Peptides against a protein of PDB entry 3C2G. Designs and how they scored, part 175

Target 1, 209 residues: chain A of PDB entry 3C2G
Amino acid sequence: IRTFDLLGLLLHDSDAIDGFVRSDGVGAITTVVQYPNNDLIRAGCKLLLQVSDAKALAKTPLENILPFLLRLIEIHPDDEVIYSGTGFLSNVVAHKQHVKDIAIRSNAIFLLHTIISKYPRLDELTDAPKRNRVCEIICNCLRTLNNFLMMWIPTPNGETKTAGPNEKQQVCKFIEIDILKKLMSCLSCEGMDTPGLLELRSTILRSFI

## One batch from the design tools (peptide; made by RFdiffusion4, then SolubleMPNN)

Design b2_p30_6_s3 (from b2_p30_6, 13 letters changed)
Fold by OpenDDE base, seed 1:
Structure b2_p30_6_s3 (fold): chain B 209 residues (1-209), chain A 30 residues (1-30)
Amino acid sequence: as target 1 above (209 residues)
Amino acid sequence: SLEERLREAREEQKKSFDEVVEKAQELLAS
């Protein structure tokens, strides 16, 4: 745990982070967090989040890493793990089609729905730190989902990949009334990515409605 | 060359990271 914290302090610029990633740092972290220690898992996921926007990740094989992380998020009720994991996911899928494909094949869309479903509406949370963390998690999920949906929107520059029926069905779950109420509650949260939420709405409509 | 220096820097960074990971594993195993 202390080791991850120290490493995080040393990764203070883009070059250091990129060097860490090129040295298979992400794989090393995922190996270490396989040990059943909650504090270690939390620290490892936090470190993953810190390096999640590294340019070197584009050249890093994530075929084994992403499924592992998604499973980790699925089985841990820890908000900090979920926050870090969804943050990592949202960053690594951005502008990388092959990474999006890996995530989707690993049931990421369903997982995002599950995560949002498990939390109360933000306006029902009276504890400010908890509410803020939940808001951040939901934002991460929405950003990730938006990135997935963008794959299936036609562009002038060519043929667009079509969503499969299973993916379409999973996406449709996000417009269910209970989910919509939770998403709407995010608009009342200070610092909420309101533009992102509106963008997602637009993307859903363009893709499926 | 600049490329050689970059390669060396990467190897040093990798070594440093490996040491950190090994230390963490040792602590967990104890």
Scores: peptide ipSAE 0.000, ipTM 0.184, DockQ to the pose 0.015
Fold by OpenDDE base, seed 3:
Structure b2_p30_6_s3 (fold): chain B 209 residues (1-209), chain A 30 residues (1-30)
Amino acid sequence: as target 1 above (209 residues)
Amino acid sequence: SLEERLREAREEQKKSFDEVVEKAQELLAS
């Protein structure tokens, strides 16, 4: 725990972060958070989030790391872990087709739906800090979903894949009325990623029309 | 006020998003 805190304090710039990632820092964190210690898991996931935008991650093999993280988020009922984990996921899949593929094969779409389904509507949460954290989690999920959907939209000069039948069915669950109500409730929160929501809207339109 | 303008903008975005989703659902049901 102390080590992760110290590392977080030392990672102030992109070069330091890239250096950490190149030295298999992500793998090291993943190894440590396998132990049943909640504080350690929180600290490790927070550190993962801090390095999640590193350019060096594009060269890091995530085949073993990402499935583990997804499973950790699935089984750990901690908002801070879920926040950090979904934040990491949303950042690492951005602009990286191979990482998107790993995530999808690891049932990430279903996991995102499960996470959103577990939380109440934001307007039902009276505690502001809790509401804000839940909003951030949902935003992370939406951004991740948007990144997945973009793979299946035909572009003139882009690589386009076809979604499998299971993935397509899982994506359709996000436009169910109950899910939409939860997603739209995020607009009432401070710090809502409005641009991200608008991008998702456009992506949905291009995917289904 | 700025807060009122932000609220109005959010409601507009909500409506726009809902319309897109409704259309998508219609297409999926056909």
Scores: peptide ipSAE 0.025, ipTM 0.491, DockQ to the pose 0.049
Fold by OpenDDE base, seed 4:
Structure b2_p30_6_s3 (fold): chain B 209 residues (1-209), chain A 30 residues (1-30)
Amino acid sequence: as target 1 above (209 residues)
Amino acid sequence: SLEERLREAREEQKKSFDEVVEKAQELLAS
């Protein structure tokens, strides 16, 4: 645990972070978080989040790492783990088609729905720290979802990828009334990713209406 | 003020989502 904290302090510049990633640091962390120690899992996931925007990740195989992380997020009730994990997911899928494909094959879209469904409406949370953390989690989910959905929007050159039946089914979960109400409640949160909400709104409208 | 502008923006976004909800309900009813 202290080791992860120390590493977090040392990884304060891009070169150090890239060096850590090139040395299979992400794989090392994912190995450690397989042990049933909540503090260790939390610290490890936080470190993953810290290095999740590293350029070196573009060259790192994530075929084994990402499915494991998704499963961890699915079963773990800890908000800090969910925050770090969804943040990691959001960053690693950004601008990387191959990583998006891995995540989608691992039912990431459905997982995002599950996470959002787990939490109450933000306006029902009176504890500010809790509300803020939940807001951040939802932002991570929305950013990730937007990154997925953008793959199926036609580009100016006419190229477009089509969503498969399974993906369409998973996306349909986000037009459920309870989910939409929760998304509306996010507007009350000062830290909410408003551009992300706008993109999601636009995508939902274009996809279903 | 910036705060007032942010509030107005959020209110506008709420209206937009209300429209989405309405359209979604129409689709689900069809």
Scores: peptide ipSAE 0.024, ipTM 0.496, DockQ to the pose 0.042
Fold by OpenDDE base, seed 5:
Structure b2_p30_6_s3 (fold): chain B 209 residues (1-209), chain A 30 residues (1-30)
Amino acid sequence: as target 1 above (209 residues)
Amino acid sequence: SLEERLREAREEQKKSFDEVVEKAQELLAS
């Protein structure tokens, strides 16, 4: 745990972060967080979030790492782990088709549905720190979903990737009316990432309408 | 006030999003 904190202090610039990632630092963290220690898991996921936008991740195989993280988020009730994990997910899938494919095959779309379903409406949360953390988690989920849906939007040349039947099914599960109503309620909440919701709205419109 | 304007803007965006969701659901049902 202290080691992760120290590493976080050392990884303060992009070059150091990139060097850590090139040295299989992400793999090392994922190995350590397999131990059933909540503090260790929290610290490890936080460190993953810190390195999640590193350029070197584009060259890092995530076939074993990403499914493990998704499973960890699925089964762990800790908001800090979910925050770090969804933050990592949203960053690593951005502009990386291969990583998006791994995430989708690992049931990431349905996981986002599950995460949103777990939390009450933001306006029902009276504790400000809790509300802010949940808001950040939902924003991470929305950003991730947007990145997935963008794959199936036609390009100006009329070319588009078609979602497979399993992908369509997962998308349909996510966009159940009860979930969408919950997301819509976020627009009325102070502090919500309104631009993220608007981006998702635009993406839904372009993807389905 | 600024707070009222922000509230109004959020409500307008919510309505717009609601319409998109409704249309998407209609398309999925057809």
Scores: peptide ipSAE 0.024, ipTM 0.489, DockQ to the pose 0.044; fails the geometry check

Design b2_p30_6_s4 (from b2_p30_6, 11 letters changed)
Fold by OpenDDE base, seed 2:
Structure b2_p30_6_s4 (fold): chain B 209 residues (1-209), chain A 30 residues (1-30)
Amino acid sequence: as target 1 above (209 residues)
Amino acid sequence: SLEERLEQAREEQDKAFDEVVEKALKALQS
């Protein structure tokens, strides 16, 4: 734990982070968090989040790492782990088609829905720190979802992929009333990326209308 | 035994930590 904290302090610049990632630092962290220690898992996931924007991740194989992380998020009830994990997911899938594909194959869309479903509406959370954390988690999920959906929107110059039937079905779950209420509650949350949420909404509409 | 598995897991975890540290240090020195 202390080691991860120290590493987090040291890996504060992009060059150091890239170097760490190029040296399979992400793989090393994932190895560490495979062992049953909640504090260690928290610290490891936090560090993963910290390095999740690394340019070097574009060249890093994530075929084993990403499914593992998704499973970890699925089974771990800790908000901090969920926050870090979803943040990592959101960042690593951004602008990386191959990573998006891995995530989707690993049931990421359904997982995102599960996570959002787990948490109450933000307006029902009276504890500000908890509310803020949940808000960020939901934002991470939505940003990730948006990244997935964007693949299926035709671009003037790009080849567009089509979502499979399973993916479409999973995405449709996000327009369920309970989910929509939760998403709407996020719009009123301080610190929420409202433009991002609106963009997602637009993307959903474009994808299914 | 369960105890042996736990000990093995601890050892592997320690090893993994060392690897993380080493990788980070190398990155910082590069």
Scores: peptide ipSAE 0.086, ipTM 0.593, DockQ to the pose 0.014
Fold by OpenDDE base, seed 5:
Structure b2_p30_6_s4 (fold): chain B 209 residues (1-209), chain A 30 residues (1-30)
Amino acid sequence: as target 1 above (209 residues)
Amino acid sequence: SLEERLEQAREEQDKAFDEVVEKALKALQS
């Protein structure tokens, strides 16, 4: 835990972060968080989030790391772990098709559905710190989902990747009426990334029209 | 006005979204 805290203090520079990632720092963290210690898991996931936008991640194999993280988020009830994990996911899938594919094969879309289903509506949360954290988690989920759906939007040249049957099924699970109502209710909530939510909505429209 | 245009665009998007949701739900039930 102290090591992760120290690393977090040292990894504020982009070059340092890239150096850490190039030295298999992400793999090292994922190895450590396999131990059943909640504080360690929280600290490790926080550090993962901190390095999740590193350029060096484009060259890092995530075939083993990402499924593990997704499983960790699935089984761990800690909001801080879920926040860090969904933040990591949203950043690592951005602009990286191969990472999106790994995440989707690992049921990431359905996991996002599960996460959103777990939390109450933001307007029902009276505790400001809790509401803010849940809001951030939902934003991470929405950004990630948007990145997935963008793969199946026709390009200006008329080319588009077609979602497979499994992907379609996972997307359909995400866009269940109860989930969509919950997401739409977020538009009126203070602190919500309204532009991001509207972007996702537009992406959904373009994907299913 | 710009505000009126934005509101109209929002309303159109809302209607379109509702339609997409309805279509998706029907597809799931078939």
Scores: peptide ipSAE 0.020, ipTM 0.429, DockQ to the pose 0.036
Fold by OpenDDE base, seed 1:
Structure b2_p30_6_s4 (fold): chain B 209 residues (1-209), chain A 30 residues (1-30)
Amino acid sequence: as target 1 above (209 residues)
Amino acid sequence: SLEERLEQAREEQDKAFDEVVEKALKALQS
């Protein structure tokens, strides 16, 4: 645990982070967090989040890593693990089609819905630290979802991939009234990525029209 | 035994941690 904290301090610049990732640092962390220690899992996931925007991740095989992380988030109720994991997911899928495909095949869309469903509306949370953390988690989920949906929107430069029937069904869950109310409650949260939420709304509309 | 399995798991965890540290150190040296 202390080791992860120390590594977080050492990996403070982009070159160090990129070098760590190139040396299969992400794989090493995922190996460590397989052990049933909540503090270790939390610390490891936090470190994963820290390195999640590294350029070297584009060259890192995530076929074994990403499904494991998604499963970890699914089974672990810890807000810090969910925060770090969804943050990692959001960053690694950005602008990487092959990573998006891995995530989708690993039931990421359904998982995002599950995560959002587990939390109450933000306006119902009276504890500010809890509310802020939940807001961040929801933002991570929304950003990830937006990245997925954008794959299925026609672009002038090429043929659009079509979502499968299962993916479409899972996406439809996000326009349910209960989910929409939760998403709207995020707009009242201080520090919320309102532009991102509006972008997602636009993307959803384009996906369902 | 359960105790032996737990000890093995701890040893594996320690090795994995060492690997993480080694990778980070190599990254800092490059």
Scores: peptide ipSAE 0.091, ipTM 0.594, DockQ to the pose 0.014
Fold by OpenDDE base, seed 3:
Parts: structure tokens; sequence; C-alpha cells
Structure b2_p30_6_s4 (fold): chain B 209 residues (1-209), chain A 30 residues (1-30)
């Protein structure tokens, strides 16, 4: 745990982060957090979030890492782990088709829906810190969903993939009224990526209308 | 025994942690 804290301090610039990732730092962290220690898991996931936008991740094989992390956030009830994990997922899938494919094969779409569904509506949360954390988690999930949906929207200059029948069925769950209300509720939270949420709304409309 | 298995698991965790540190140090030296 103390080592992860120290690493978090040392990995403060893009070059250090990229170097750590090139040295399979993500794999090393995931190996350590396989042991059932909640504090260690929290610290490890937080560190993963810190390095989640590294350029070197585009060249890092994540086939053995990402499914494990998805399972971890699926079974762990800790909001901090879920926050870090969904944040990691959101960042690593961005602009990386191969990572999106790994995530989807690992049932990420279903997991995102499960996470959003288990939390109450933001307007029902009276505790501000809890509300903000839940909002951040939902935003991470929705941003990840946007990255997935963008693969299946025809673009004039881009390659378009076709979603499989299972993926289509799972995606349809996100146009349910409860999910849409949660999406809109995130816009009321301070510090949220409002442009990103608006982009998702547009993507949803293009996907289903 | 269960105790021996737990100790083995702790040792494996320590080794994994050492590996993380080693990788981080190598990265910082580059």
Amino acid sequence: as target 1 above (209 residues)
Amino acid sequence: SLEERLEQAREEQDKAFDEVVEKALKALQS
C-alpha cells in the first residue's frame, strides 16, 4: 500500500507514467491486487486510474488485464474501486479499437448497465460527497458507452463495425427511461464533463433514431 | 495446512510487489 502511494507521487509526469506502462506496470499492479486486501485493491485501482491515459497503453496487451479488472469492479461493492475502475476503463478504451473489442468481449456493456442500475437517482442522494462520487461513476460508465457506440455509427471517413446481436440487445437497455434520467441528472453535477455527456446524448440518438 | 497456504500466498504477494517496484525503478531510470 505504501509502495503504491509512493509510486503515485513518483509517476507525476507523462514521461514517467509512459515509462512505467512500457515496463508492464499495469500488469504488475493487477498481479498485486489479485490478493483479497481491500486497502491494497483501492490503492492499486487508484494508481491504475492515474496511468490510464498513457500513450503507451495503445501498445500494451490488455487481453489478460482488462477482463480481470472488469471482474474486480463487478464483484467489489466499494465506490472508490468502482470509480477508479470505471475511470480506467473509460480512458483505456478511448480511441483504441482493440481495447474496445476486449472490453466488449468481456461483457463490459452489461457491466456498465449493472453499475448504473444499482445506484439511486442523484436527486435522491442527500449526502453531497456520495452524490458527487456516484455522479462521477455514472459519467465514467456513460463515457465508456459513448466510446463503444461510436464504433457502430457510420462516418464518412472511418471504418464502421457492426454490433453483434447480443451487443445490440445490451445497448438497447441504455435507452430505458431510468437510464436516460440518470444521464440527464449528471448534467446537474458540478465539475462534470458536460460536453462529453452531450456528445453521448447525440450518439444515442444517432444509434437508435 | 491452511496456515502454510496463507504464508505462501503472502510470500507470492511480496514477490509481486517487489516486481512492481522493480518495474517502476527501471522506468524512472530510463
Scores: peptide ipSAE 0.065, ipTM 0.564, DockQ to the pose 0.014

Design b2_p30_7_s1 (from b2_p30_7, 16 letters changed)
Fold by OpenDDE base, seed 5:
Structure b2_p30_7_s1 (fold): chain B 209 residues (1-209), chain A 30 residues (1-30)
Amino acid sequence: as target 1 above (209 residues)
Amino acid sequence: SSLEERLKKAREEQDKSFDEVVEKAKEALE
């Protein structure tokens, strides 16, 4: 735990973060968080989130890391772990087709749906810190979904990757009324990434038309 | 302001379009 805190203090600039990632820092964290210690897992996932937008991640093999993280998020009830994990996921899949493919093959779409389904509507949460954290988690999930959906939107050149039947079925779960209500609740939340949610809405429109 | 009214209208139109797409998608899944 102290080690992760120290590392977090040292990783303040992009070069330091890239250096850490190039030295297999992400792999090291994922190895450490395999221990059944909740505090360690929380600290490790937080550190993962801190380095999740590193340029060096584009050159890092994530075939073993992403499935592990997805499983961790799936089984761990801690909102902080889920927040950090979904934040990491949303950042690492951004602009990286290979990483998106790994995540999708690892059942990420279904997991995102499960996470959103687990939490109540934001208007039902009276505790502001809890509400804000849940809102951030849902936004992370939706941003990740948006990144996936963008793969299947036709480009101006007419080239598009077609989603497989299983992927389409998983995506269709997000149009369930309960999920849509939660999405709408996020749009009304103060301090949220409203532009990101609007982008998702636009992407959904383009994906189902 | 005229800009606020335009933005409101644009949002309403986008919301309507979203609802229509959602309904069509639901029908396709039935």
Scores: peptide ipSAE 0.015, ipTM 0.409, DockQ to the pose 0.038
Fold by OpenDDE base, seed 4:
Structure b2_p30_7_s1 (fold): chain B 209 residues (1-209), chain A 30 residues (1-30)
Amino acid sequence: as target 1 above (209 residues)
Amino acid sequence: SSLEERLKKAREEQDKSFDEVVEKAKEALE
């Protein structure tokens, strides 16, 4: 735990972060978080989030890392772990088609739905810190979903992939009324990714037309 | 302003279109 905290302090610049990632730092963290210690898992996931936007990740094989992390997020009830994990996922899939494919094959879309379904509507949460954290988690999920959906939107000059039947079915779960209500509740939170929600709305519209 | 009015109209049209798509999708899933 202390080691992760110290590492977090040292990894404050992009060069240091890239160096850590190039040295298989992400793999090292994922190894450590396999131990059944909640504090260690929390600290490790937080560190993953801190390095999740590293340029060096584009060259890092994530075939073994992503499925493990997704499973960890799926089974762990800790909001801090979920926050860090979904944040990592959102950042790591951004602008990386190969990583998106790995995540989707690992049932990431379904997981995002499961996470959103787990939490109550934001207006039902009276504790401000809890409400804010839940809002951040939902926003991370939505940003990730948006990144996936954008892959299937035709561009004027680009070859676009079509979503398979399984992916389409998983995406359709997000139009459930309970899910939509939760998504809309995020719009009332200050400082949240309101533009991201609006973009997601647009991408959904384009995906179903 | 003319721009503000156009933006408002565009948003309203987008919202309407979204609602229609959602309803159609729900019907298709039933």
Scores: peptide ipSAE 0.015, ipTM 0.402, DockQ to the pose 0.034
Fold by OpenDDE base, seed 3:
Structure b2_p30_7_s1 (fold): chain B 209 residues (1-209), chain A 30 residues (1-30)
Amino acid sequence: as target 1 above (209 residues)
Amino acid sequence: SSLEERLKKAREEQDKSFDEVVEKAKEALE
């Protein structure tokens, strides 16, 4: 725990973060968080989030790391772990087709739906810190979904893939009224990525028209 | 301003289009 805290303090610039990632720092964290210690898991996932947008991740093999993280998020009820994990996921899949593929093969779409489904609507949450954290989690999920959907939108450059039937079915679950209400409720939260939600809306339009 | 009105109209049109797509998608899944 102390080591992760110290590392977090040292990783303040892009070069340091990239250096950490190139030295298999993500793998090291993943190894450590396999121990059943909640504090350690929280600290490790937070550190993962901190390095999640590193350029060096594009060259890092995530075939073993990402499925593990997804499983961790799936089984762990801790909002902080879910927040950090979904944040990591949303950032790591951005602009990286191979990582998106790994995530999708690891049932990430279903997991995102499960995460959103387990939380109540924001208007049902009276605790402001809890409400804000839940909103952030949902936003992370939506951003990740947006990244997945973008793969299947025909672009003039021809770099589009076709979603499999299972993936399409899972994506369609996000247009359920209960899910949509939860998503829209996030717009009422302060400091949320409203542009990101609008982008998702645009992406959905392009995906289904 | 004329620009603000145009932006508002564009947003409203986008919202309508989104709603239509959502409804069509739901129908296709049922």
Scores: peptide ipSAE 0.015, ipTM 0.407, DockQ to the pose 0.037
Fold by OpenDDE base, seed 2:
Structure b2_p30_7_s1 (fold): chain B 209 residues (1-209), chain A 30 residues (1-30)
Amino acid sequence: as target 1 above (209 residues)
Amino acid sequence: SSLEERLKKAREEQDKSFDEVVEKAKEALE
């Protein structure tokens, strides 16, 4: 735990982060977080989030790492782990088609729905820190979903993939009334910009029209 | 301001459009 905290302090610039990732730092973290210790898992996931925007990740095989992380998020009832994990997911899939494919094959869309379903509406949370953390988690989920949906939106100058029937079914879960209400509640969250929600709404419109 | 009003209106229009799409999607799934 202390080691991860120290590493987090040392990884303060993009070059250091890239160096860590190139040295299989992500693999090392995922190995460590396999130990059933909540504090260790939390610290490890936080570190993953910290390095999740590294350019070097584009060259890192994630076929084994990403499914593991998704499973960890699925089974671990810790908001900090969920926050870090969804943040990592959101960042790592950005602009990386192959990573998006891995995530989708690993049931990421359904997982995102499950995560959002787990939390109450933000307006029902009286504790501000908790509310803010939940808002961030939902935003991470939405941003990730948006990244997935963008793959299936035709662009004037590009070839667009078509979502399979399974993916479409998973996406349809996000139009449930309860989910939509939770999404809308993010717009009312004070002190947080929810550009991801607005983008998602736009993307959904383009996807379902 | 005129800009704020325009932005508000644009948001409201987007919301309406979104709601319509959602309703259509729900109907299609029923």
Scores: peptide ipSAE 0.015, ipTM 0.420, DockQ to the pose 0.039

